# Peptides against a protein of PDB entry 7RZF: the designs that were tried, part 321

Target 1, 358 residues: chain A of PDB entry 7RZF
Amino acid sequence: PFQEEHLKQLYKIVPIKDIRNLYVTFPIPDLQKYYKSNPGHYLGHLIGHEGPGSLLSELKSKGWVNTLVGGQKEGARGFMFFIINVDLTEEGLLHVEDIILHMFQYIQKLRAEGPQEWVFQECKDLNAVAFRFKDKERPRGYTSKIAGILHYYPLEEVLTAEYLLEEFRPDLIEMVLDKLRPENVRVAIVSKSFEGKTDRTEEWYGTQYKQEAIPDEVIKKWQNADLNGKFKLPTKNEFIPTNFEILPLEKEATPYPALIKDTAMSKLWFKQDDKFFLPKACLNFEFFSPFAYVDPLHCNMAYLYLELLKDSLNEYAYAAELAGLSYDLQNTIYGMYLSVKGYNDKQPILLKKIIEKM
Target 2, 358 residues: chain A of PDB entry 7RZF as posed
Amino acid sequence: PFQEEHLKQLYKIVPIKDIRNLYVTFPIPDLQKYYKSNPGHYLGHLIGHEGPGSLLSELKSKGWVNTLVGGQKEGARGFMFFIINVDLTEEGLLHVEDIILHMFQYIQKLRAEGPQEWVFQELKDLNAVAFRFKDKERPRGYTSKIAGILHYYPLEEVLTAEYLLEEFRPDLIEMVLDKLRPENVRVAIVSKSFEGKTDRTEEWYGTQYKQEAIPDEVIKKWQNADLNGKFKLPTKNEFIPTNFEILPLEKEATPYPALIKDTAMSKLWFKQDDKFFLPKANLNFEFFSPFAYVDPLHSNMAYLYLELLKDSLNEYAYAAELAGLSYDLQNTIYGMYLSVKGYNDKQPILLKKIIEKM

## One batch from the design tools (peptide; made by RFdiffusion4, then SolubleMPNN)

Design b2_p28_8_s2 (from b2_p28_8, 17 letters changed)
Fold by OpenDDE base, seed 2:
Structure b2_p28_8_s2 (fold): chain B 358 residues (1-358), chain A 28 residues (1-28)
Amino acid sequence: as target 1 above (358 residues)
Amino acid sequence: FDDRFVGEILKESEEERDLRKELLEASL
C-alpha cells in the first residue's frame, strides 16, 4: 500500500506521442468483494458524467479539457486506484492546479448531496441492459476472460458479476468518496513540454519523468475546495429502456419496406425486423424544403441551422448514448435528414426532444 | 513502485489513444 511518503506527489512525464493528459489518482481499498454494489462504478458514473452541471462540462467550457474519464482501476494485491483522467488542451496544461481544484469541488458536491439510490438504480438498469443485449464475443477471447474472472467471482455468478448490481450500499460509496481527498492524491501530467526538464528514467519503458512533492499550499487550496454552484448532479436519464417486448412478426411482413402512409405531405415506409429480433428500431426522416439548396445563401443558412441544432441537442446526447440511443442530423440537397437509432422504447422521447428544438 | 506507476499511466494513455483511433476508424 502507498505510505504517506508516496502521497501528494506530482509526476511530470514525457510521452513518445504528442499527447497532453492529466491523471489524478487516489489509492482506495480493494473493492472486488463489493462487486454486487460496485461503489467505484457509482462514483465513476458521476465524476465521468458529461451532462449539464458535470465536471467535464465546466472544464470544457473553460477550454481546458477535451475528455474526462473517471473510475476504479485494479492495483496491486489488496488495493485499487480511483483515477480521474482528462485530455488536456494547450491552455489546460497551464491550468492543471485549477483543473484539480474543480475536481475537488465536484467531489465536495458529491459529499454534500450524499449517495443517491436513484443513480444506483440507473447504473443497475444500464448494466442489466448491457448484459441482456451483450454482443457475441469470439469464443477464444471469451473463454480466456471467463477463466480469468473465475478467480474473483463464484462460479454461479461469473457471467453476471461484472454487470448485475444487486445492493445499494451508501456506506461503501461514502467510504470510497472519503478516500478522494487532496492528502491522498497522486498527480501525473503527461506532456512533451517536459522534455529536457526530467531527472528520472522509468525502468520498464525508459520513460523520462520528474517527481516533485506537491506544495502544502496547493494541497491546502484543494482541501479548501468550496461548493461550486455550477456543479449539479445529473438529471434522471429518461432514455433508459424499460420495455424490451418484441412484437410478433406480422403475417404479411414484407422482405422490403412497405408504404404504410401516403399523403400529400408525407410518405411512410415500414419494415419489421425479421432477422435480428431485437427491441431496437431505426427511425429515418427526410425533410424536404424547396429553400434548402435554392442558392448559396440558403445552403449556408441550412448548414448553420443544422450546426446550431446539433449544439442545442448536445445536452441530451450523452444521456441518450448511455441508454443505447443515438441520433444523426445531416444536410441534404433536398433539405435535412434525421436518424434516430437504438432501443425502441424511449425513441419517441428522444425524437420529441429533437423536434422541440427544431 | 513509482516507476511502475509512471509506466502504467503511459501504457494506459497509449492504449486509450489507440482505442479512440480504432473507434474513429470504425465510425468511418
Scores: peptide ipSAE 0.024, ipTM 0.536, DockQ to the pose 0.265
Fold by OpenDDE base, seed 4:
Parts: C-alpha cells; structure tokens; sequence
Structure b2_p28_8_s2 (fold): chain B 358 residues (1-358), chain A 28 residues (1-28)
C-alpha cells in the first residue's frame, strides 16, 4: 500500500521520444473481484468521454490537451491505480495545474450527480456488442493473453470476464470515486523539456526523472475544486445497436451491386453481404451538384460548407463511434460524398441526424 | 517503488504510441 510519503508527488520524466503526456494517478483498492460490476470501467467511460460537457471537450477547447484516457490499471498485488492520461499540447504543458483542477472539477461533478444506472447499462450493452462481434485475433497472441488472465478469472468466465457486465454496484462506484482525491494523487509529467533538470535515474530503463512534493497550496486548490457549469454528464447514446438480426440471403443475390432504383434524381445500388454475415452495413452517398466545382468561389463555399457540417456533427461523432458507427464526409469535384458504416440497426438514426444538419 | 512507477508510465507511453502508430499505419 502507498504510504502518505508516496502521495501528493510530482514526477518530471524525460522521454526518449518527443512526447508530452500527463498521468494523474490514484491508488485504489484491488477491484479484480468486482469484475462483474467493473466500477473502474464506469468511471473510465465518463472521465474518458469525448462528447459535449466532457472533461476532454473542455481541455481541448482551451488548446491544452489533444487526447484523454481514463481507467483502471493493475498495480501490484492487492491494489490498483485509476489513471487519467492526457496528451499535452505545448501550451498544456504550461497549464498542468489547471488541467488537474479541471479533472477534479469533473470528478466533483460525478460525485454531485451520483452513480447512474443508465450509464452502467450503456457500458454493459457496448461491452456485450464488443464481445459478440469481436474480431479474430492472432491465435498466438490470444492464447498468451488467455493464459495470463486465467490467474484472475474462473475458467468458465475467462473469455467473458473482461467484457460482460452483470451487476450495477453504485456503492463500488462511489468507493472508487472517493479515492479520486487530491490528497491521494500521484502526478507524472512526461516531456523532453525536463532534459538537464532531473536528479534521478530509473534503474531498469535508465530514464531520467525528478521527484518533487506537490505544494500544499496546490493540493488545497484542487481540494477546493468547485462545480464547473461546463461539465455535464453525457446524453444517452442513441446509437447503441439492439437488433442484430441477419437477414437471409436473397435467392437472386448478385455477386456485384445491383441497381435497385433508377430515377432522374437518384440511382441506388444494393449488394447483400454473402461473405461475412454480420449485422453491419455500408451506406455510401454521392451527391451531385452542378455548382460544387464551377468556379473557385463555389469550390471554397462547398469546402466551407462541409467543414461547418463536420463541426456541427461533432456532437454525435463520439457516441456513434462508441456504438460501432462511423461516418465520413468528403468534398468531390461533383459535390459531396457521405459514407455511414457499422451496425445497421442505428444507421438510420445517424443518417437522419446528418441529413437534418445538411 | 518510485522507479517502478516511472518505468511503467514510460513503458505505457511508448507502447500506446507504438499502438497508435501501428493503427495509423494499418489505416493507410
């Protein structure tokens, strides 16, 4: 167990690669026995969320952070870590204290809202989808992974334990959330800017670092993290698939796309999947406009339109991606290309939202 | 204990970057 002397520490680490990362770590109890509820995954899902009102959205808006990952990590025997990892911009490297303040403001928002069963249910459903439609892994890597996790899970559950959530445990969520406090923090900043400013060398990799105590005034600032009105819980993910029915092959299924609609304003080609038999579809739309590329002004207007459209769709992008949906929007010399891919069940919802923004 | 923490952080930062690079290279 970490003693008090190991808490409230700042590590300045010199990487070999030119990277700028911030790791905010909290020692937490061993949650392995709670894999069926996985409270660390619940918190990781919310803290790592990329939608409107998320921690990442605010930190991106300030130009301080590019990416954020939140979750539990295995520690030594009998404890784990909860880690918030961010990729720092050059500006973000100057604002680490403020970034961490925002992390604690978001954590305080999670405390104020309390555990949400609907969020757990979404995590459960997403993980069930991920398990059910898991891609084929290389046998050698897969067997080695399974052999490793056999130490942690019953043999009967070893394949499902990392994915299938069974129990909503708000008590465990609150317990983990109570460990995410400034008094329990360990901070690591990884940057080449610390080169020549270190006083220690790590024995295993020869990594140069400096360890400092975080000033009590900084800890106190983080302890007094107020509710930031910019932080909100995510909205319900409407893109999570619920229907996985695979339609039987049509008797006249062609090996190539067949023209199923031909009008003056639209042509539609269709190809049924005859190989993979997945509840997925690819919808591709080519929009033709005689004005798209007629002159430089119209070309720039078409470009600007698409950039504005993409920006207006950012609200849905992350939720769609989590649900195994993707879209792509591109300018063409003829107009615009739209692609919607993934699970077919909720594609109409995403497509409708795209078209409503157009 | 501190050395292990530093070593683990670096290992993860390098592995995550290599995974992102592999994912980027696989998407090209």
Amino acid sequence: as target 1 above (358 residues)
Amino acid sequence: FDDRFVGEILKESEEERDLRKELLEASL
Scores: peptide ipSAE 0.026, ipTM 0.568, DockQ to the pose 0.259
Fold by OpenDDE base, seed 5:
Structure b2_p28_8_s2 (fold): chain B 358 residues (1-358), chain A 28 residues (1-28)
Amino acid sequence: as target 1 above (358 residues)
Amino acid sequence: FDDRFVGEILKESEEERDLRKELLEASL
């Protein structure tokens, strides 16, 4: 177990690659025995959320962070880590203390709201979908993985244990949240800007680093993290599929897309899946405009329109992605291309939102 | 303990983001 002397430490690390990363780590108990509730996944889902009112959304709005990942990681015997990892901008590298303050403000928001059963249910449903429609892995790799996890799970559950949530355990969520405190923090900053400013070399890889104690005044600032009114829990994910019905093959199913609608304003081709038999669809739309590419001005206007449209859709992008939906928007010489892919059940909802923003 | 921590952080930093995400998600 980490002693108090190993906590509240800052590591400044020189990478080989030109990267800027911040790792905020907390030692937590071994949660392996709680795989049926997976409180670390619940917290990782919320802390790592990219929607409106998320930690990432606020840190992006400040220009400090590009990306965020939150979750549990295996530690040594008898403990794990909870890690919040962000990709830093050049400006963000100057605001690390403030970034970590925002992390603790978000964690304080999670404490104030308490464990949410509906969030657990969404995680459960997402994981069940991922399990049910898991892609085929290479047999050798899969067998080796299963052999490894047999040490952690009952034989009867070994195939499902990593995916199927069974128990909502608010007590365990609160227990992990209680470990996510400034007094338990270990911070690592990875940046080439620390080159020539380090005093230690890591034994295994020869990485240069400096270790410093985090000042008590900084710890106290983080301990006094208030509720930031910009932070909100995510809304319910409306894109999570619930219907997985596969329609029977049509008797006249063609190996190629058939023209099923032909009008003065639209043509529609359809091909039923005759190969994969998944509850998925690919919707492709080509919009034609005689104005899209008529001159350089119209071309640039069409480009700007598409960038604004993409930006206006960002609020849905992450929730759709989590639910196994994706969209793509491109300018063409004839107008615009839209693709919507993934589970077919909620594609109409996503498509409607896209069209309403257009 | 410090060297191991630094080594673990570095390994994650040098891995492709997608692989890192998969590893973190797999560790969840």
Scores: peptide ipSAE 0.025, ipTM 0.580, DockQ to the pose 0.416
Fold by OpenDDE base, seed 3:
Structure b2_p28_8_s2 (fold): chain B 358 residues (1-358), chain A 28 residues (1-28)
Amino acid sequence: as target 1 above (358 residues)
Amino acid sequence: FDDRFVGEILKESEEERDLRKELLEASL
């Protein structure tokens, strides 16, 4: 276990690559025995959420952070880490203390709201979908992975243990949240801006770094993190598929797309899946406009329209992606291309939202 | 322990795409 001397430490690390990263790490108990409830995954899902009112949404709005990842990671035997990792902008590198303050404000929001069974249920449902429709892995890698995890799980559960949630344990969620405190923090900042400002060299890779104690005043500032009214729990994910029925092959199914609708304003081709038999569809739309590429002004307007449309859809993009839905929007010389892919059950919902923003 | 922690952080920052995938897959 980390002793007090290893806590409240700041590491300034010089990377080889031109990267700017912040790692906020918390020692937590070994959660391996709680795989059926996976409280670290519940917290990682919320802390790493990208929707409106999320930690990432606020930090992006400040121009400080590009990406955020939150979750549990294996440590040494008998303990784990909870890690919040962010990709920093150049401006964000100047605001690390304030970024971490926002992290503690979000964690305080999670404490104030308490554990939500509906969030656990969404995680459970997402995991069940991922397990059921998991792609085939390379046999050598998969067998090696399974052999490794046999040390942690019963043989009968070894295939399901990493995916299938069974138990809502609010007590364990609260227990992990209680470890996510400023007094238990280890901070690492990765940036080339620390070149020539380091005093230590890492033994394995020769990485230059500096270790500093975090000032008690900064720890107290983070301990006194107020509720930030910009932080909200996510809304329910409406894109999670519930129907996985595969329609039988039509008797007249063609090996190629058949024209099923021909009008003055639209042509529609359809091909049933005769090969994969997945509850997935690919919807492809080509929109034609005689104005899309008529001159440089219209070309730029069509580009700006698409960028604005993409921006207006960002609120749905993450929730759709989590649910195994994706969309793509591209300008063409003839107009616009839209693709919607993934589980067919909720594609009409996503498509409707796209069309309503258009 | 500090050296190992620094080395692990850098390895992760270089393998960032796989950690996001593993955390997304562990979040699945």
Scores: peptide ipSAE 0.024, ipTM 0.566, DockQ to the pose 0.459; fails the geometry check

Design b2_p28_8_s3 (from b2_p28_8, 19 letters changed)
Fold by OpenDDE base, seed 1:
Structure b2_p28_8_s3 (fold): chain B 358 residues (1-358), chain A 28 residues (1-28)
Amino acid sequence: as target 1 above (358 residues)
Amino acid sequence: LDGRFVGEVMKEAESERDLRKELLEASL
């Protein structure tokens, strides 16, 4: 059990690799018994969200953070950790106090909004998708995980315990949020910039570090984190698949793409899946423009157009990724290439969003 | 507890582990 002297500590750690990371950690109760509600996953989903109004979106807008991960991690016997980990920019390394302030502002926003059943349902639906297709997509990875989990869960529960969100427990979400407080924080900053500034060596790996108490004034600043109006709950993910029907293989199914449409303005090739039998599709579009490669000016304009298009689609990128959809946009010597991949059910929605921005 | 915490942080930070994928998969 963490005693008070183990809380409100800052660790400055020297890495071997050239990395800049921040770990904001909170001791939490053992949540294993609450696997059916998984309140740590609910919070990790929101804190780790990358959409508009997210913690990461704000920290990226300031140039302080590249990536953010939030979630629960196993601890020692009888406790877990909630961790918020960020990849720091060089500038972000100078603004760690402000980054953590923004973390507490986002956590305060989650407290103010309270637990949302629709967010839980979204997590449930995402987990159901992942469960349904886990075995089909990565059988080797799944088998190795099952072997590890069999040490903790009955065989009947091992298959389901990871994925089955069954119970919305707002009380447990609030209980975990109550542990995400400045008085319970342990902060680690990993950077080569601490080389020659350390006074301790870790016994297991020989890692050099410095441990400092976080000043009471800094703790108080984080405790008084106000509501930041830039932070918003995510919108509902419109890309989550709900239809998993696999169409029967047509009698005329070709082993190679067949030309199914030939017009003056378009050619369409189609190949039905005859191997994987997944509710997935790959849509590939090549756009031809006689102007795309006429001169350096047109090439530069085509490049700028595509960068602006990508930027305008960034609001959908994370939601699509979570739902098992991806898109790619590339310049070609003849124009543009677009690819949309993943679960077929919501691909038309994503494709429509792309076309509306073009 | 301090040394163990530092060791765990370093193991995680220096791991090529897709923490996002692992937290997504551990949340799964």
Scores: peptide ipSAE 0.126, ipTM 0.717, DockQ to the pose 0.459; fails the geometry check
Fold by OpenDDE base, seed 4:
Structure b2_p28_8_s3 (fold): chain B 358 residues (1-358), chain A 28 residues (1-28)
Amino acid sequence: as target 1 above (358 residues)
Amino acid sequence: LDGRFVGEVMKEAESERDLRKELLEASL
């Protein structure tokens, strides 16, 4: 549906809100029939990854981008879009061409590595988790979305078609990657800095914008994107839950935390969930150190220790978040507080990683 | 197509919706 004249275009858009966004978009074929393999989700997962060696990690390290999202979006009939969206810093707004170069370097890395079945399996497992717990978290958004999806899927599959990855299709992943080329790009930059520099008005919302052709030299720069050695595929996510067994409520379960261990060095309280019946746990640890806040030096050392610990754990933060795990580390006047929350199955793995860094 | 694209971009950019959640849900 896009003619060549609609490709290699730059749109400078004036927002109402004070936002700075970059949208790098690619027209792709309609992949709706391939929902069981969802190659756009696979690519969105990798391009949108936040771990070490990710696109976002590099762009953050340069101070150009705060957040990144990658994925497919529905278009009109017969085509979709693949979108890479970033929240731009003020500095990032000056480096849009180099940001997009890094996007193409990452895409080139994905081409060089080829489709990975283990990554597909992780996407499958993550989607299965999301599906299994979708109904329990927020009922309000459910009804309006189903109506749109009913036009595309059999009624029996509508509920599952979103979340159930069933088929690893490396051919479709490669096909989508082949569409993620500079010659197919449409770029939108959203910034108030374009106010008074626009020459067009959008008909529906009255949005002011300027459209420009991307210079051939810039397109060639992106076409010649090399392999950047900073980009790496993510490591396997060790935190994805696979066991969702809910233990039966004990007959003597107390409505409040019961002291189940009392020693000279530790106390342990336990409360079984009697309300939500989720395969989730909340582990809270309070560490008491008589030295933590004795003087300003010890206070600063305790602070620095925790900041270094947090930094050392940052490699796991995103993988844990994706898997529905979270941790929190805080300084307290008595020492430190650690919280681990989420699905209980892999909490011991996350806790072990935390302890290994302590 | 250009005006529609701009309108769609703006609708997304100014939406309080978690685009991450929507793209994750639309990629689904």
Scores: peptide ipSAE 0.109, ipTM 0.699, DockQ to the pose 0.404; fails the geometry check
Fold by OpenDDE base, seed 3:
Structure b2_p28_8_s3 (fold): chain B 358 residues (1-358), chain A 28 residues (1-28)
Amino acid sequence: as target 1 above (358 residues)
Amino acid sequence: LDGRFVGEVMKEAESERDLRKELLEASL
């Protein structure tokens, strides 16, 4: 579907909104028949990872990128795309070539390490959790999505096909990874900085853009991407729940939080879920400090402390989020608020990590 | 093919921002 003339192209696009995005796109074969192995999801999980040694962590450390998404998308009939999308900083907009170099360095790291069965198993487990507790989508959205999926999956598998990984296929992972090469790239940069520098208009939305061939020297620079020693495979996600047992309602279960612990330094209230019957909990902590807001200096220090604490927890935030755990940290007029929400099984692990950073 | 690609990129870029704005507005 894409001829050679459509590859190694750079699109400079003027947005209506003030946004700075980079899209690095690779045409890949149609992987729909491989839904049981989903090699594009495996690669998207690693490329889009936010943990230590990830592509995003390095690009963030340079101040070039705010967010990164990696994954497969449907294309036209008979092909798909693999897309790496990043939200660019103003500085990152000046370093697009180097950002893409880092993408190819990370891809080269994935080639050097080869397909990892444990990563596939982690994706399988995460998807199984997501499926098991998928909130009932709005019927209209769900029926439209099912109608699309019915073209590709047996009726019996339609509900599960998006989530159930069954087969580890390292050969298919390598096949997709072999398409993630500079010679197969289409790059789009979205920025208002291209206003008045475009020569084409898109017919559907009137979007102004310029198309340019990527110089052969730049393609060669990306082809010669070395192993950057900063890139590492993620560690195993310790937050993936394995116990989904719902405790029976206590006979003394109150409709309101009951005080279950009262000490000089702490009070603890508890309410059992009597409505949803999910293996989830909400832990809410209010910390009181007489010093937090004594003066503007202490207030600013308390704010800075919380920002530094949040930053120090970023390495866990993503892994927790993938596992259906979240945390929130807020300054209060009396000190600090912490909330931990999600599956109860691994909440103690996340809470321990938070406390160790405090 | 180029126009379609540009249109898809723009549709996505606009949709992600609306989600971020909804998340930001929900956090306010």
Scores: peptide ipSAE 0.057, ipTM 0.626, DockQ to the pose 0.265
Fold by OpenDDE base, seed 5:
Structure b2_p28_8_s3 (fold): chain B 358 residues (1-358), chain A 28 residues (1-28)
Amino acid sequence: as target 1 above (358 residues)
Amino acid sequence: LDGRFVGEVMKEAESERDLRKELLEASL
């Protein structure tokens, strides 16, 4: 158990690699017995969300953070950690106090909104998708992970314990949120900028660090984190697949893409999967424009158009990724290339969103 | 406890593992 002397601490750590990271950590109770509700996953999903109104979206808009991860981690001796980790920009390294303030503002938003059953259901559905296809996609990585999990879960539940959410427990979500407070924080900043400014060495790896108490004034600032009107709960993920039907192999299935449509304005090739037997599709579109490569101005306009299109689609990118969908947009010498990959069920929805932005 | 915390942070920070995937998988 962490004593008060171990809380409200700042660690300035010198990395070997040229990295800038912030770790905001909270000791939490052992939640292993609550795996069926997994309140830490619920909170990690929201805190780590990348959509509009997310913590990451705001911190990126400030130019302070590149990436964010939130979630629970196993601890030692019957406790866990909740961790919010961010990759810091050079500017973000100067604004760590403000970054953490925004974290507490987002946490305060989660408290104000309360636990959402629809978010839990979305996590459940995402996990069910991940579980259903995990074994098919990466069997080698799965066996090593199962061996570790077997120590913590009944054999019958080992395969499912990580993925099958069964119980919505708002009380446990609130309990974990109550641990995500400034008085319970341990902060680590990892940066080479601390080289020559450390006074301790870690015994196992020889890592140089400095430990400091976080000033009470700073703790109070974080405790008084208000509701930031920029923070919003995510919208429902429209891209989560629900139909996993695999169509039977057609008798006339060709080993190569067959031309199934030929018109003055379009050609369409199709190849049925005869190898993987997954409810996935790869859609590739090449758009031809006689103007795409006429002169440097048109080339630059086509480039700028694609960058603006990509930016306008950012609101869907994360939700699509979570749902096992991806898209790619590229300039070509003839115009534009679009690729949509992943579960076939919701690809039409993603395509519609792309087309609506074009 | 402090040294261990630093070591754990560094192990995580310098790991080639997609921390996102591990935290997502650990949150799973």
Scores: peptide ipSAE 0.064, ipTM 0.638, DockQ to the pose 0.456; fails the geometry check

